# Peptides against a protein of PDB entry 7C96, part 19

Target 1, 73 residues: chain A of PDB entry 7C96
Amino acid sequence: PVIPDDFRCPISLELMKDPVIVSTGQTYERTCIEKWLQAGHGTCPKTQQTLTSTVLTPNYVLRSLIAQWCEAN

## One batch from the design tools (peptide; aimed at target 1 S12 W36 H41)

Design b2_p19_8_s1 (made by RFdiffusion4, then SolubleMPNN; from b2_p19_8, 13 letters changed)
Fold by OpenDDE base, seed 2:
Formats: C-alpha cells, structure tokens, sequence
Structure b2_p19_8_s1 (fold): chain B 73 residues (1-73), chain A 19 residues (1-19)
C-alpha cells in the first residue's frame, strides 16, 4: 500500500525505521541526518534553517505509528 | 550516495522556490 508521506524520511524517501527529530522540529531517518551532520553541515536539509543544536531526539511516537501502520498493512 | 546527494539538492531547490 501507499506509505504516508509523514512516515517517509525527507532525505531517503523511505519508510523511517529510526526517526529522530532535529532542533527545527523536522524528523529524519537517524542514519541520514547523522551522515549530514558528520559531513559538517549545521542546517536542516528540509528547511535550510540553522540548527540550534545537533542533538537528535528519537521520535518514539512516530516510530510507534509507523509500526502500527506496518502491522495493519 | 549519489542518490542522497541529488535528493539533498532537490530539497534545497524546493526551499529556494518556496521563498
């Protein structure tokens, strides 16, 4: 079935497995955003806003929603 | 990867277009 857009990483466009939230509030697949940060970038890929922090917060709610969706589809 | 780089470029373009 069609994967909801909110469940796809803005970078990989794939269903997120380990979604994390950046300081701008955007959510990405952990591996994708970590590579971006490790490359020395300090901006949000989607919004281009400067990140106030490089801390990545696990989006457990979204992870759960995705899991539920996967179980039902 | 190349695909990722292209996607990142697209995101930047989309942002610029929206401004």
Amino acid sequence: as target 1 above (73 residues)
Amino acid sequence: SEATERRLAELEKEHQAAL
Scores: peptide ipSAE 0.542, ipTM 0.854, DockQ to the pose 0.282
OpenDDE base, seeds 1, 3, 4, 5: peptide ipSAE 0.474, 0.468, 0.471, 0.488; ipTM 0.859, 0.856, 0.858, 0.837

Design b2_p19_8_s2 (made by RFdiffusion4, then SolubleMPNN; from b2_p19_8, 14 letters changed)
Fold by OpenDDE base, seed 5:
Structure b2_p19_8_s2 (fold): chain B 73 residues (1-73), chain A 19 residues (1-19)
Amino acid sequence: as target 1 above (73 residues)
Amino acid sequence: SEEVEKRLKELEEEHKKAQ
C-alpha cells in the first residue's frame, strides 16, 4: 500500500522508524537529521529555517501511528 | 546508506544555492 507522506522522512523519503522533531517542528528520521547536523548544518533540511536548537525530540505519537499503520498493512 | 548520502548532498546543494 501507499505510504502516507507524513510517515516519510523528508531526507531519506522512506518510512520513519525513529522519528524525531527539530526546533522548527519538522520531523525526520533520527539517523538522517543527525548526519545533517554532524555535517555542520544549522538549518532545517525541509524548510531551510535556522534551527534554534540542536535538540532532537522523539515523536512518540508519530512513531505509534506508523507502527499501527505497519501492522495493518 | 548510499541513498541517504545522496539525498543529503542534494539538500546541501539546494541550501547552498538558497543561502
Scores: peptide ipSAE 0.460, ipTM 0.870, DockQ to the pose 0.973
OpenDDE base, seeds 1, 2, 3, 4: peptide ipSAE 0.452, 0.449, 0.443, 0.441; ipTM 0.869, 0.869, 0.866, 0.868

Design b2_p19_8_s3 (made by RFdiffusion4, then SolubleMPNN; from b2_p19_8, 13 letters changed)
Fold by OpenDDE base, seed 1:
Structure b2_p19_8_s3 (fold): chain B 73 residues (1-73), chain A 19 residues (1-19)
Amino acid sequence: as target 1 above (73 residues)
Amino acid sequence: SEETEKRLKEIEEELKAAE
């Protein structure tokens, strides 16, 4: 079945397994955004906004929604 | 993955071009 766009990482374009929220409010796959930050970037890949923090917050709600979708499909 | 790395580079280049 077709994966909802909101469940795909803006970077990998794949179904997120460990979604995390950056300071701009955008959500990415943890591994993807960590690689972006490790490369020395301080902006949000999707919006290009400057990140006010490099702290990554787990998006538990989205993780749960994705899990529910995977169970049904 | 290799595909993910390609995507990261593409985004990086787009950002660089915009700066």
Scores: peptide ipSAE 0.515, ipTM 0.875, DockQ to the pose 0.916
OpenDDE base, seeds 2, 3, 4, 5: peptide ipSAE 0.514, 0.501, 0.502, 0.515; ipTM 0.873, 0.869, 0.872, 0.873

Design b2_p19_8_s4 (made by RFdiffusion4, then SolubleMPNN; from b2_p19_8, 12 letters changed)
Fold by OpenDDE base, seed 2:
Structure b2_p19_8_s4 (fold): chain B 73 residues (1-73), chain A 19 residues (1-19)
Amino acid sequence: as target 1 above (73 residues)
Amino acid sequence: SKAVEENLAKLEKAHEAAK
């Protein structure tokens, strides 16, 4: 089945397993955004906006939605 | 993964070009 776009990481383009939210409100796979930050980037990959914080907040709602989708498909 | 590395590289190039 086709994976909903909102469930795909903007970086990996794969189904997110551990989605996290950055300061701009965009959500990424934790591993992907961590690699981006470790590379020395201080911007949001999707929007190119400067991150006001490098704190990554777990997107529990999305994680739950993805889990439900995986169970049904 | 290889796909992640490729996409990361593409994003980096795009960001550099946008500066």
Scores: peptide ipSAE 0.298, ipTM 0.827, DockQ to the pose 0.871
OpenDDE base, seeds 1, 3, 4, 5: peptide ipSAE 0.284, 0.283, 0.222, 0.289; ipTM 0.819, 0.821, 0.788, 0.825

## One batch from the design tools (peptide; aimed at target 1 P10 S12)

Design b2_p20_1 (made by RFdiffusion4)
Pose (drawn by RFdiffusion4):
Structure b2_p20_1 (pose): chain A 73 residues (1-73), chain P 20 residues (1-20)
Amino acid sequence: as target 1 above (73 residues)
Amino acid sequence: ETAQEEANALAAKTHLEELE
């Protein structure tokens, strides 16, 4: 069960199934960041940096790295 | 700075748990 932290969501602290990127460059689990934005916050949770967009963009390359790690272990 | 970012993420996590 040796899970690299880079693959963990800062909020869930678990492996990411649907990693998305916010305008600050930080990556979160979709369901976690969605709840954060639903609670009325307009800030990057990790950096407290205010957001310039609400667009969540899938981090496909990370999805690939996680998927690769998953099959090996 | 890293320690502050970690604290922010943990605060965000607690906040969302409280709402549930």

Design b2_p20_1_s1 (made by RFdiffusion4, then SolubleMPNN; from b2_p20_1, 12 letters changed)
Fold by OpenDDE base, seed 4:
Structure b2_p20_1_s1 (fold): chain B 73 residues (1-73), chain A 20 residues (1-20)
Amino acid sequence: as target 1 above (73 residues)
Amino acid sequence: KEEEERKNAEKARKELLELE
């Protein structure tokens, strides 16, 4: 089945396993955004907006939705 | 805007791939 775009990491384009929200409100796979930040970037990969914080907030709602989708497909 | 954001994400993906 086709994976919903909202369930794919904007960077890896793969189904997110540990989605996290950055300060701009965009969601990415944790490993992807962490690598991005570790590389010295202080912007949002998707929007290029400057991150006001490097705190990564788990997107539990999306994680749950993805899990439900995976169980059904 | 959506297309621009897609391109931005793609750019980021390429950069990360280069680091690997």
Scores: peptide ipSAE 0.692, ipTM 0.915, DockQ to the pose 0.948
OpenDDE base, seeds 1, 2, 3, 5: peptide ipSAE 0.687, 0.686, 0.681, 0.687; ipTM 0.913, 0.913, 0.912, 0.913

Design b2_p20_1_s2 (made by RFdiffusion4, then SolubleMPNN; from b2_p20_1, 12 letters changed)
Fold by OpenDDE base, seed 4:
Structure b2_p20_1_s2 (fold): chain B 73 residues (1-73), chain A 20 residues (1-20)
Amino acid sequence: as target 1 above (73 residues)
Amino acid sequence: MEKEMEENARKAREELEKLE
């Protein structure tokens, strides 16, 4: 089935399994954003805004929605 | 603006692909 855009990581374009929110409020797949940060970048991939924190907050709501979608499709 | 952000994300993807 067609994966909703909101369920795909902006970087990998794949269905997110462990979505996390960065300081700018954007959500990415954990592994993708961690690789980005480890590469020395301190900005948000989508907005290019400087990240005020490197803390990654799990997006539990989105994770749940994706899980529900996967069960139905 | 959304198109711009999508382009930024695309560039980020390309950068990560180079590292792998």
Scores: peptide ipSAE 0.714, ipTM 0.916, DockQ to the pose 0.944
OpenDDE base, seeds 1, 2, 3, 5: peptide ipSAE 0.710, 0.710, 0.710, 0.710; ipTM 0.915, 0.915, 0.915, 0.915

Design b2_p20_1_s3 (made by RFdiffusion4, then SolubleMPNN; from b2_p20_1, 9 letters changed)
Fold by OpenDDE base, seed 4:
Structure b2_p20_1_s3 (fold): chain B 73 residues (1-73), chain A 20 residues (1-20)
Amino acid sequence: as target 1 above (73 residues)
Amino acid sequence: KEKEEEENALKARKELEELE
């Protein structure tokens, strides 16, 4: 089945398992964005906007939607 | 603009792939 674009990490392009929201509001797979930050980057991979915080907020709603999709497909 | 964002994400992916 075709994975909805909103369910794929902008970086890995894979179905997100642990989606997290960065300060810019964009969502990424936790492992991907953590590697990005650890590499010394302080910007949003997708928008290139400067991150005002390194806090990663779990996107529970999206996680649930993805889980539902996985059950149906 | 959205095309540019995809390009940005691609660059990020390539960089992480290189570091890994």
Scores: peptide ipSAE 0.671, ipTM 0.908, DockQ to the pose 0.952
OpenDDE base, seeds 1, 2, 3, 5: peptide ipSAE 0.670, 0.669, 0.662, 0.668; ipTM 0.907, 0.907, 0.905, 0.907

Design b2_p20_1_s4 (made by RFdiffusion4, then SolubleMPNN; from b2_p20_1, 10 letters changed)
Fold by OpenDDE base, seed 4:
Structure b2_p20_1_s4 (fold): chain B 73 residues (1-73), chain A 20 residues (1-20)
Amino acid sequence: as target 1 above (73 residues)
Amino acid sequence: TKALEEENARRAREELEALE
């Protein structure tokens, strides 16, 4: 089945398993954004906006939606 | 724009791939 774009990580383009929200409001797969930050970047991969914080907030709603989609498909 | 954001994300992906 076709994976909804909103369920894919902007970086990896794969179905997100552990989606997290960065300070800009964008959501990425945890592993991807952590690697990005570890590489020394302080910007949002998608928007290039400077991150005001390196805190990664779990996107529980999206995680649940993806889980439901996977269960149904 | 969406196009620009997709381009930014693509560049980010390529950079991470280069590190691996």
Scores: peptide ipSAE 0.721, ipTM 0.927, DockQ to the pose 0.918
OpenDDE base, seeds 1, 2, 3, 5: peptide ipSAE 0.717, 0.717, 0.715, 0.717; ipTM 0.926, 0.926, 0.925, 0.926

Design b2_p20_2 (made by RFdiffusion4)
Pose (drawn by RFdiffusion4):
Structure b2_p20_2 (pose): chain A 73 residues (1-73), chain P 20 residues (1-20)
Amino acid sequence: as target 1 above (73 residues)
Amino acid sequence: AVRFPLDEVKAANIAWLESQ
């Protein structure tokens, strides 16, 4: 059960199934950041940096790295 | 915080890799 922290969501602290990127460059689990934005916050949770867009973009390369790690272990 | 079972997360990621 040796899970690299880079693959963990800062909010869920668990492995990311649907990692998305916000305008600050930070990556979260979709369901976590969605709830953050639904609670009325307009800030990057990790950096408190205010957001310049609400667009969540999938981090496909990270999805690939996680998927690769998953099949090996 | 929203959390998912580890098996579900791994299965979903492996199935996604296979589809690429």

Design b2_p20_2_s1 (made by RFdiffusion4, then SolubleMPNN; from b2_p20_2, 7 letters changed)
Fold by OpenDDE base, seed 5:
Structure b2_p20_2_s1 (fold): chain B 73 residues (1-73), chain A 20 residues (1-20)
Amino acid sequence: as target 1 above (73 residues)
Amino acid sequence: AVRLPLEEVKQALIEWLKAQ
């Protein structure tokens, strides 16, 4: 089945397993955005906005939606 | 240096991440 775009990481383009929200409000796969930050980057890959924080907040709602979708498909 | 438009820069960065 076709994976909804909102369920794919903007970086890996794969179904997110551990989605996290950055300060700009964009959501990425944790591993992907962590690598970006660890490389010393301080911008949001998707929006190119400067990140005001390096804190990554788990997107539990999206995680749940993805889980439900996976169960149904 | 090579000058790229914003969208191309963004895409290049994404590709870099995917390669890691």
Scores: peptide ipSAE 0.121, ipTM 0.638, DockQ to the pose 0.029
OpenDDE base, seeds 1, 2, 3, 4: peptide ipSAE 0.115, 0.113, 0.083, 0.112; ipTM 0.629, 0.627, 0.649, 0.628; seed 3 fails the geometry check

Design b2_p20_2_s2 (made by RFdiffusion4, then SolubleMPNN; from b2_p20_2, 8 letters changed)
Fold by OpenDDE base, seed 2:
Structure b2_p20_2_s2 (fold): chain B 73 residues (1-73), chain A 20 residues (1-20)
Amino acid sequence: as target 1 above (73 residues)
Amino acid sequence: AVREPLEDVKRYLIEWLKSQ
């Protein structure tokens, strides 16, 4: 089945397993955004906005939605 | 890094959901 766009990481374009929210409110796969930050970038990959924090917040709501979709598809 | 199979990701997420 076709994976909904909102369930894909903006970086990897793959289904998110561990989605996390950055300071701009955008959500990415944890490993992808961590690699981006570790590479020395201080901006949001999708919006190019400067990140006000490097804290990554788990998006449990989205993870649940993705998991429910996986269960049905 | 090797790309994780989609079915493995799905299974993982489903198991996570059931553990909630």
Scores: peptide ipSAE 0.724, ipTM 0.916, DockQ to the pose 0.530
OpenDDE base, seeds 1, 3, 4, 5: peptide ipSAE 0.194, 0.174, 0.127, 0.197; ipTM 0.698, 0.702, 0.651, 0.703

Design b2_p20_2_s3 (made by RFdiffusion4, then SolubleMPNN; from b2_p20_2, 6 letters changed)
Fold by OpenDDE base, seed 5:
Structure b2_p20_2_s3 (fold): chain B 73 residues (1-73), chain A 20 residues (1-20)
Amino acid sequence: as target 1 above (73 residues)
Amino acid sequence: AVRLPLEEVKEALIEWLRSQ
């Protein structure tokens, strides 16, 4: 089945397992964005906007939607 | 060296992330 674009990490292009939201509102796979931050980058990979915070907020809604999709497919 | 355009830098960095 075709994976919805919103369910794929902008970086890995894979179905997100642990989606997290950055300060710009964009969502990424936790592992991907953590590597980005650990490398010393302070911008949003997708938008290039400067991150006002390095806090990663779990996207529970998206996680749930992805789980539901996985169960159905 | 010539500085890469922002978009190209972004793409290169994302590709780097994908290779991890």
Scores: peptide ipSAE 0.193, ipTM 0.679, DockQ to the pose 0.029
OpenDDE base, seeds 1, 2, 3, 4: peptide ipSAE 0.180, 0.143, 0.180, 0.182; ipTM 0.674, 0.650, 0.671, 0.673

Design b2_p20_2_s4 (made by RFdiffusion4, then SolubleMPNN; from b2_p20_2 with A11Q A12Y N13L A15D E18R)
Fold by OpenDDE base, seed 2:
Structure b2_p20_2_s4 (fold): chain B 73 residues (1-73), chain A 20 residues (1-20)
Amino acid sequence: as target 1 above (73 residues)
Amino acid sequence: AVRFPLDEVKQYLIDWLRSQ
């Protein structure tokens, strides 16, 4: 089945397992955005906006939606 | 970071969901 675009990490383009929200409101796979930040970047990969915080917040709503999709597909 | 096969990711998420 085709994975919905909203369920894919903007960085890896793969299904997100541990989606996290950055300060800009965009969601990424945790490991992908952590690597991006560790590489010295301070911007949002998708929007190019400067991150006002490096705190990563789990997106449990999206995780639940993805998990439900996985159960059905 | 290590990326896992899609089927493993799916099962991981399903297991997580069922534990909620």
Scores: peptide ipSAE 0.645, ipTM 0.885, DockQ to the pose 0.580
OpenDDE base, seeds 1, 3, 4, 5: peptide ipSAE 0.160, 0.159, 0.164, 0.641; ipTM 0.677, 0.684, 0.689, 0.887; seed 3 fails the geometry check

Design b2_p20_3 (made by RFdiffusion4)
Pose (drawn by RFdiffusion4):
Structure b2_p20_3 (pose): chain A 73 residues (1-73), chain P 20 residues (1-20)
Amino acid sequence: as target 1 above (73 residues)
Amino acid sequence: AAAEARAAQMAEARAIAAAP
């Protein structure tokens, strides 16, 4: 069960199934960051940096790295 | 103080994510 931290969501602290990127460059689990934005916050949770967009963009390359790691272990 | 503020916001974000 040796899970690299880079693959963990800063909010869930678990492996990411649907990693998305916010305008600050930070990556979260979709369901986590969605709840954060639903609670009325307009800030990057990790950096407190205010957001310049609400667009969540899938981090496909990271999804690939996680998927690769999953099959090996 | 800036580190404590960031830690507090991350605790809040976790509490919100854990809610139904």

Design b2_p20_3_s1 (made by RFdiffusion4, then SolubleMPNN; from b2_p20_3, 6 letters changed)
Fold by OpenDDE base, seed 4:
Structure b2_p20_3_s1 (fold): chain B 73 residues (1-73), chain A 20 residues (1-20)
Amino acid sequence: as target 1 above (73 residues)
Amino acid sequence: SAAEALEAQLAEAREIAAQP
């Protein structure tokens, strides 16, 4: 079935397994955004906004929603 | 355009993410 856009990582375009929130409020797959940061980038890939922090906050709500969707589909 | 710039950055991020 069609994956809801909000459940797909803006970078990988795949269903997120470990979604994390960056300082701009955007959510990405952890591995994708970590690689971006490790490459020396300091902006939000989706918005180009400067990241005020490199802290990645797990998006447990979204993770749960994705799990529910996967269970139903 | 702004949209093109955003997509270009996402493309770069995608390339980086594809690396093992």
Scores: peptide ipSAE 0.716, ipTM 0.930, DockQ to the pose 0.896
OpenDDE base, seeds 1, 2, 3, 5: peptide ipSAE 0.713, 0.713, 0.711, 0.710; ipTM 0.929, 0.929, 0.929, 0.928

Design b2_p20_3_s2 (made by RFdiffusion4, then SolubleMPNN; from b2_p20_3, 8 letters changed)
Fold by OpenDDE base, seed 1:
Structure b2_p20_3_s2 (fold): chain B 73 residues (1-73), chain A 20 residues (1-20)
Amino acid sequence: as target 1 above (73 residues)
Amino acid sequence: MEAEARQKQLEEARKIAAQP
């Protein structure tokens, strides 16, 4: 079945396993955004907005939704 | 122009993410 766009990481374009929210509100796969930050970038990959914080907050709601979808499909 | 800039940045992020 077709994976919902909201469940795909904007960077990897794959189903997210460990989705995290950045300061701009966008969600990415943890490993993808960590590599971006480690490379010295301080902007949101999707929006180009400057990140006001480098804190990555787990998106537990989305994680659960993805898990439910995977169980049903 | 803004859309093109955003796309270019995403492509850079994808290249970085693809690195082992």
Scores: peptide ipSAE 0.736, ipTM 0.931, DockQ to the pose 0.923
OpenDDE base, seeds 2, 3, 4, 5: peptide ipSAE 0.734, 0.733, 0.735, 0.735; ipTM 0.931, 0.930, 0.931, 0.931

Design b2_p20_3_s3 (made by RFdiffusion4, then SolubleMPNN; from b2_p20_3, 11 letters changed)
Fold by OpenDDE base, seed 1:
Structure b2_p20_3_s3 (fold): chain B 73 residues (1-73), chain A 20 residues (1-20)
Amino acid sequence: as target 1 above (73 residues)
Amino acid sequence: SRAEALQEQLALAQEIARQP
C-alpha cells in the first residue's frame, strides 16, 4: 500500500521508525537528522531555518499513528 | 531561487544519510 507522505522521513524518504521533532517543528528519522547534525550542519534540512536547539524530541504521536497504519496495512 | 536552495540542502542531507 501507499505510505502516507506524513509518515515518510523528508531525508530518507522511507517510513519513519524513530521520528523526532526538531526546533522548527519538522519531523525526521532520528538517524538521518543525527548524521546531518554530526556533519556540522545547524539548519533544518527541509526549511533551511537555523535550529534554535539541537535537542531532538521523540514524536510519540506520529510513532503511534504509524504503528496503527502498519497494523491496518 | 529559494526553491532550488531548499532542494540542494535536502539533497545534501540525503547524501549524508546514505553514508555509513
Scores: peptide ipSAE 0.738, ipTM 0.937, DockQ to the pose 0.946
OpenDDE base, seeds 2, 3, 4, 5: peptide ipSAE 0.736, 0.736, 0.737, 0.736; ipTM 0.936, 0.937, 0.937, 0.936

Design b2_p20_3_s4 (made by RFdiffusion4, then SolubleMPNN; from b2_p20_3, 12 letters changed)
Fold by OpenDDE base, seed 1:
Structure b2_p20_3_s4 (fold): chain B 73 residues (1-73), chain A 20 residues (1-20)
Amino acid sequence: as target 1 above (73 residues)
Amino acid sequence: MEEERLQRQLELAREIAAQP
């Protein structure tokens, strides 16, 4: 089955397991965005907008949707 | 031009993420 684009991390291009939302509203795989921040970057990888916060908020809704999709496929 | 700039940053992020 084809993985919906919204379920793929913009960085890894893989199905997200632990999706987190950054201050710009974009969602990434936690490990990918943490590595980006730890490397000293303070912008959103996809949009290049400056992050107003480095807090990563779990995207529980998306996580659930992905889980449901995986169960059905 | 903007699209190319954005793509280059994503590629950098992918390279960083690929590091063990």
Scores: peptide ipSAE 0.725, ipTM 0.928, DockQ to the pose 0.934
OpenDDE base, seeds 2, 3, 4, 5: peptide ipSAE 0.722, 0.724, 0.723, 0.722; ipTM 0.926, 0.927, 0.927, 0.927

Design b2_p20_4 (made by RFdiffusion4)
Pose (drawn by RFdiffusion4):
Structure b2_p20_4 (pose): chain A 73 residues (1-73), chain P 20 residues (1-20)
Amino acid sequence: as target 1 above (73 residues)
Amino acid sequence: TREERIQENLTLYAEELEAS
């Protein structure tokens, strides 16, 4: 069960199934960051940097890295 | 549960943001 931290969501602290990127460049689990934005925060959770957009963009290359890691282990 | 742990972490982040 050796899970690299880069693949963990900063909020869930678990492996990411649907990693999305916010305007600050930080990556979160979709369901986690969605709840954060639903609670009325307009801030990057990790950096407290205020957001310039609400667009969540899937991090496909990370999804690929995670998927690759999953099949090996 | 997993959902409870996510909510606890979101609360802790909100508290850290308010204290900053």

Design b2_p20_4_s1 (made by RFdiffusion4, then SolubleMPNN; from b2_p20_4, 8 letters changed)
Fold by OpenDDE base, seed 3:
Structure b2_p20_4_s1 (fold): chain B 73 residues (1-73), chain A 20 residues (1-20)
Amino acid sequence: as target 1 above (73 residues)
Amino acid sequence: SREEKIEENLEKIEEELKAS
């Protein structure tokens, strides 16, 4: 089945398992965005906007939607 | 591997950032 674009991490380009939201509102796979931040970057990979915070917020709604999609496909 | 692919993707993003 075709994976919805909103369910793919902008970095890994794969289905997200642990989606987190950054300060710009974009969502990434946790491990991917952590690698980006650990490399010394302070910008959003998708938008190139400067991050106002390095706090990562779990996207529980998207996590649930992905789980439902996986069950149906 | 998956890890190598992620590293390659991050490198591409970094290069695009430098070019901008």
Scores: peptide ipSAE 0.609, ipTM 0.895, DockQ to the pose 0.903
OpenDDE base, seeds 1, 2, 4, 5: peptide ipSAE 0.608, 0.605, 0.605, 0.604; ipTM 0.896, 0.894, 0.895, 0.894

Design b2_p20_4_s2 (made by RFdiffusion4, then SolubleMPNN; from b2_p20_4, 8 letters changed)
Fold by OpenDDE base, seed 1:
Structure b2_p20_4_s2 (fold): chain B 73 residues (1-73), chain A 20 residues (1-20)
Amino acid sequence: as target 1 above (73 residues)
Amino acid sequence: SREEKIEENLEKLKKELEAS
């Protein structure tokens, strides 16, 4: 089945397992964005906007939607 | 490797962003 674009990490381009939201509102796979931040970057990979915070907030709604989709497909 | 793929994807993403 075709994976919905909203369920894919902008970095890995794969189905997200642990989606997290950055300060700009964009969602990424936790592992991917953590590596980006650890590399010394302070911007949003997708939008290039400066992050006002490096706090990563779990996207529980999306995680649930992805889980439901996986169960059905 | 997975790390290389991530780096490649990030580079592609940057190029696409700059091109639009």
Scores: peptide ipSAE 0.252, ipTM 0.778, DockQ to the pose 0.394
OpenDDE base, seeds 2, 3, 4, 5: peptide ipSAE 0.242, 0.207, 0.220, 0.079; ipTM 0.768, 0.758, 0.765, 0.661

Design b2_p20_4_s3 (made by RFdiffusion4, then SolubleMPNN; from b2_p20_4, 8 letters changed)
Fold by OpenDDE base, seed 1:
Formats: C-alpha cells, structure tokens, sequence
Structure b2_p20_4_s3 (fold): chain B 73 residues (1-73), chain A 20 residues (1-20)
C-alpha cells in the first residue's frame, strides 16, 4: 500500500522509524536530521527556517500511528 | 544503498539552500 506522506521523512523519503520534531515543528527521521546538523547546518531542511534550538523531541504520537499503520498494512 | 540515497538527498537539499 501507499505510504502516507505524513509518515515519510522529508530527507530519506522513507517511512520513519524514529521520528523527531525540530524547533520549527517539522518531523524527521532521527538519523537523517542528526546528519544534517552534524554537517553544520542550523536550518530546517524542509522549510529552510532557522532553528531556534538543536534539541530533537521524539514524536511518540506519530511513532505510534506509524506502528499501527504498519500492523494494518 | 540506503545510506547513499540519504547522502544524495541531503546534497540536493543543500544545493537548494545555496541557490535560494
């Protein structure tokens, strides 16, 4: 089945396994956004907005929704 | 590989960022 767009990482373009939220509110796969930050970037890959923080917050709700979707499909 | 694809996607994003 087709993967919902909201379940895809903007960087990997694949189903997220460990989704995290950045300061702009966008969600990415943890490993992907960490690579972006390690490269020295201080902006949101999707929106290009400046990040006010480099803290990555786990998106547990989305993680659960993705898990439920995977079980049903 | 998956890693190569991610690196390529990141490169594309970087290019768009520089162009903007």
Amino acid sequence: as target 1 above (73 residues)
Amino acid sequence: SREEKIEENLRKIEEELKAS
Scores: peptide ipSAE 0.641, ipTM 0.905, DockQ to the pose 0.916
OpenDDE base, seeds 2, 3, 4, 5: peptide ipSAE 0.641, 0.591, 0.637, 0.562; ipTM 0.904, 0.878, 0.904, 0.879

Design b2_p20_4_s4 (made by RFdiffusion4, then SolubleMPNN; from b2_p20_4, 12 letters changed)
Fold by OpenDDE base, seed 5:
Structure b2_p20_4_s4 (fold): chain B 73 residues (1-73), chain A 20 residues (1-20)
Amino acid sequence: as target 1 above (73 residues)
Amino acid sequence: SKEEQIEKRLEELKKELEES
């Protein structure tokens, strides 16, 4: 079935496995956003807002929702 | 591959950022 937009990484455009939240509140696949940051960027890929922190917070709620969706589909 | 597609997407985003 069609993957819900909220479950897709804005970078990879695929279902997220390890979703993390950046300072702007946007969520990305960990590997993708880490590559973006390692490339020297200090902005949010989706919103272009400057990140106030480079700390990545695991989005456990979304991870759980995606897992539930995968089990049902 | 998935890795190549991710890299391509990252390059697209970088390009869009540079153009804005």
Scores: peptide ipSAE 0.210, ipTM 0.767, DockQ to the pose 0.904
OpenDDE base, seeds 1, 2, 3, 4: peptide ipSAE 0.174, 0.193, 0.174, 0.192; ipTM 0.733, 0.753, 0.735, 0.750

Design b2_p20_5 (made by RFdiffusion4)
Pose (drawn by RFdiffusion4):
Structure b2_p20_5 (pose): chain A 73 residues (1-73), chain P 20 residues (1-20)
Amino acid sequence: as target 1 above (73 residues)
Amino acid sequence: ELTIEEVEERVRQMQEENAL
């Protein structure tokens, strides 16, 4: 059960199934960041930096790295 | 999945830890 932290969501602290990127460059689990934005916050949770967009963009290359790690272990 | 309350609590804890 040796799970690299880079693959963990800062809010869930668990492995990411649907990693998305916010305008600050930080990556979160979709369901976590969605709830954060639903609670009325307009800030990057990790950096407190205010957001310039609400667009959540899938981090496909990370999805690839996690998927690769998953099959090996 | 985490609730909204749990998400806000964890974000507050993470920001407090980063402020040290």

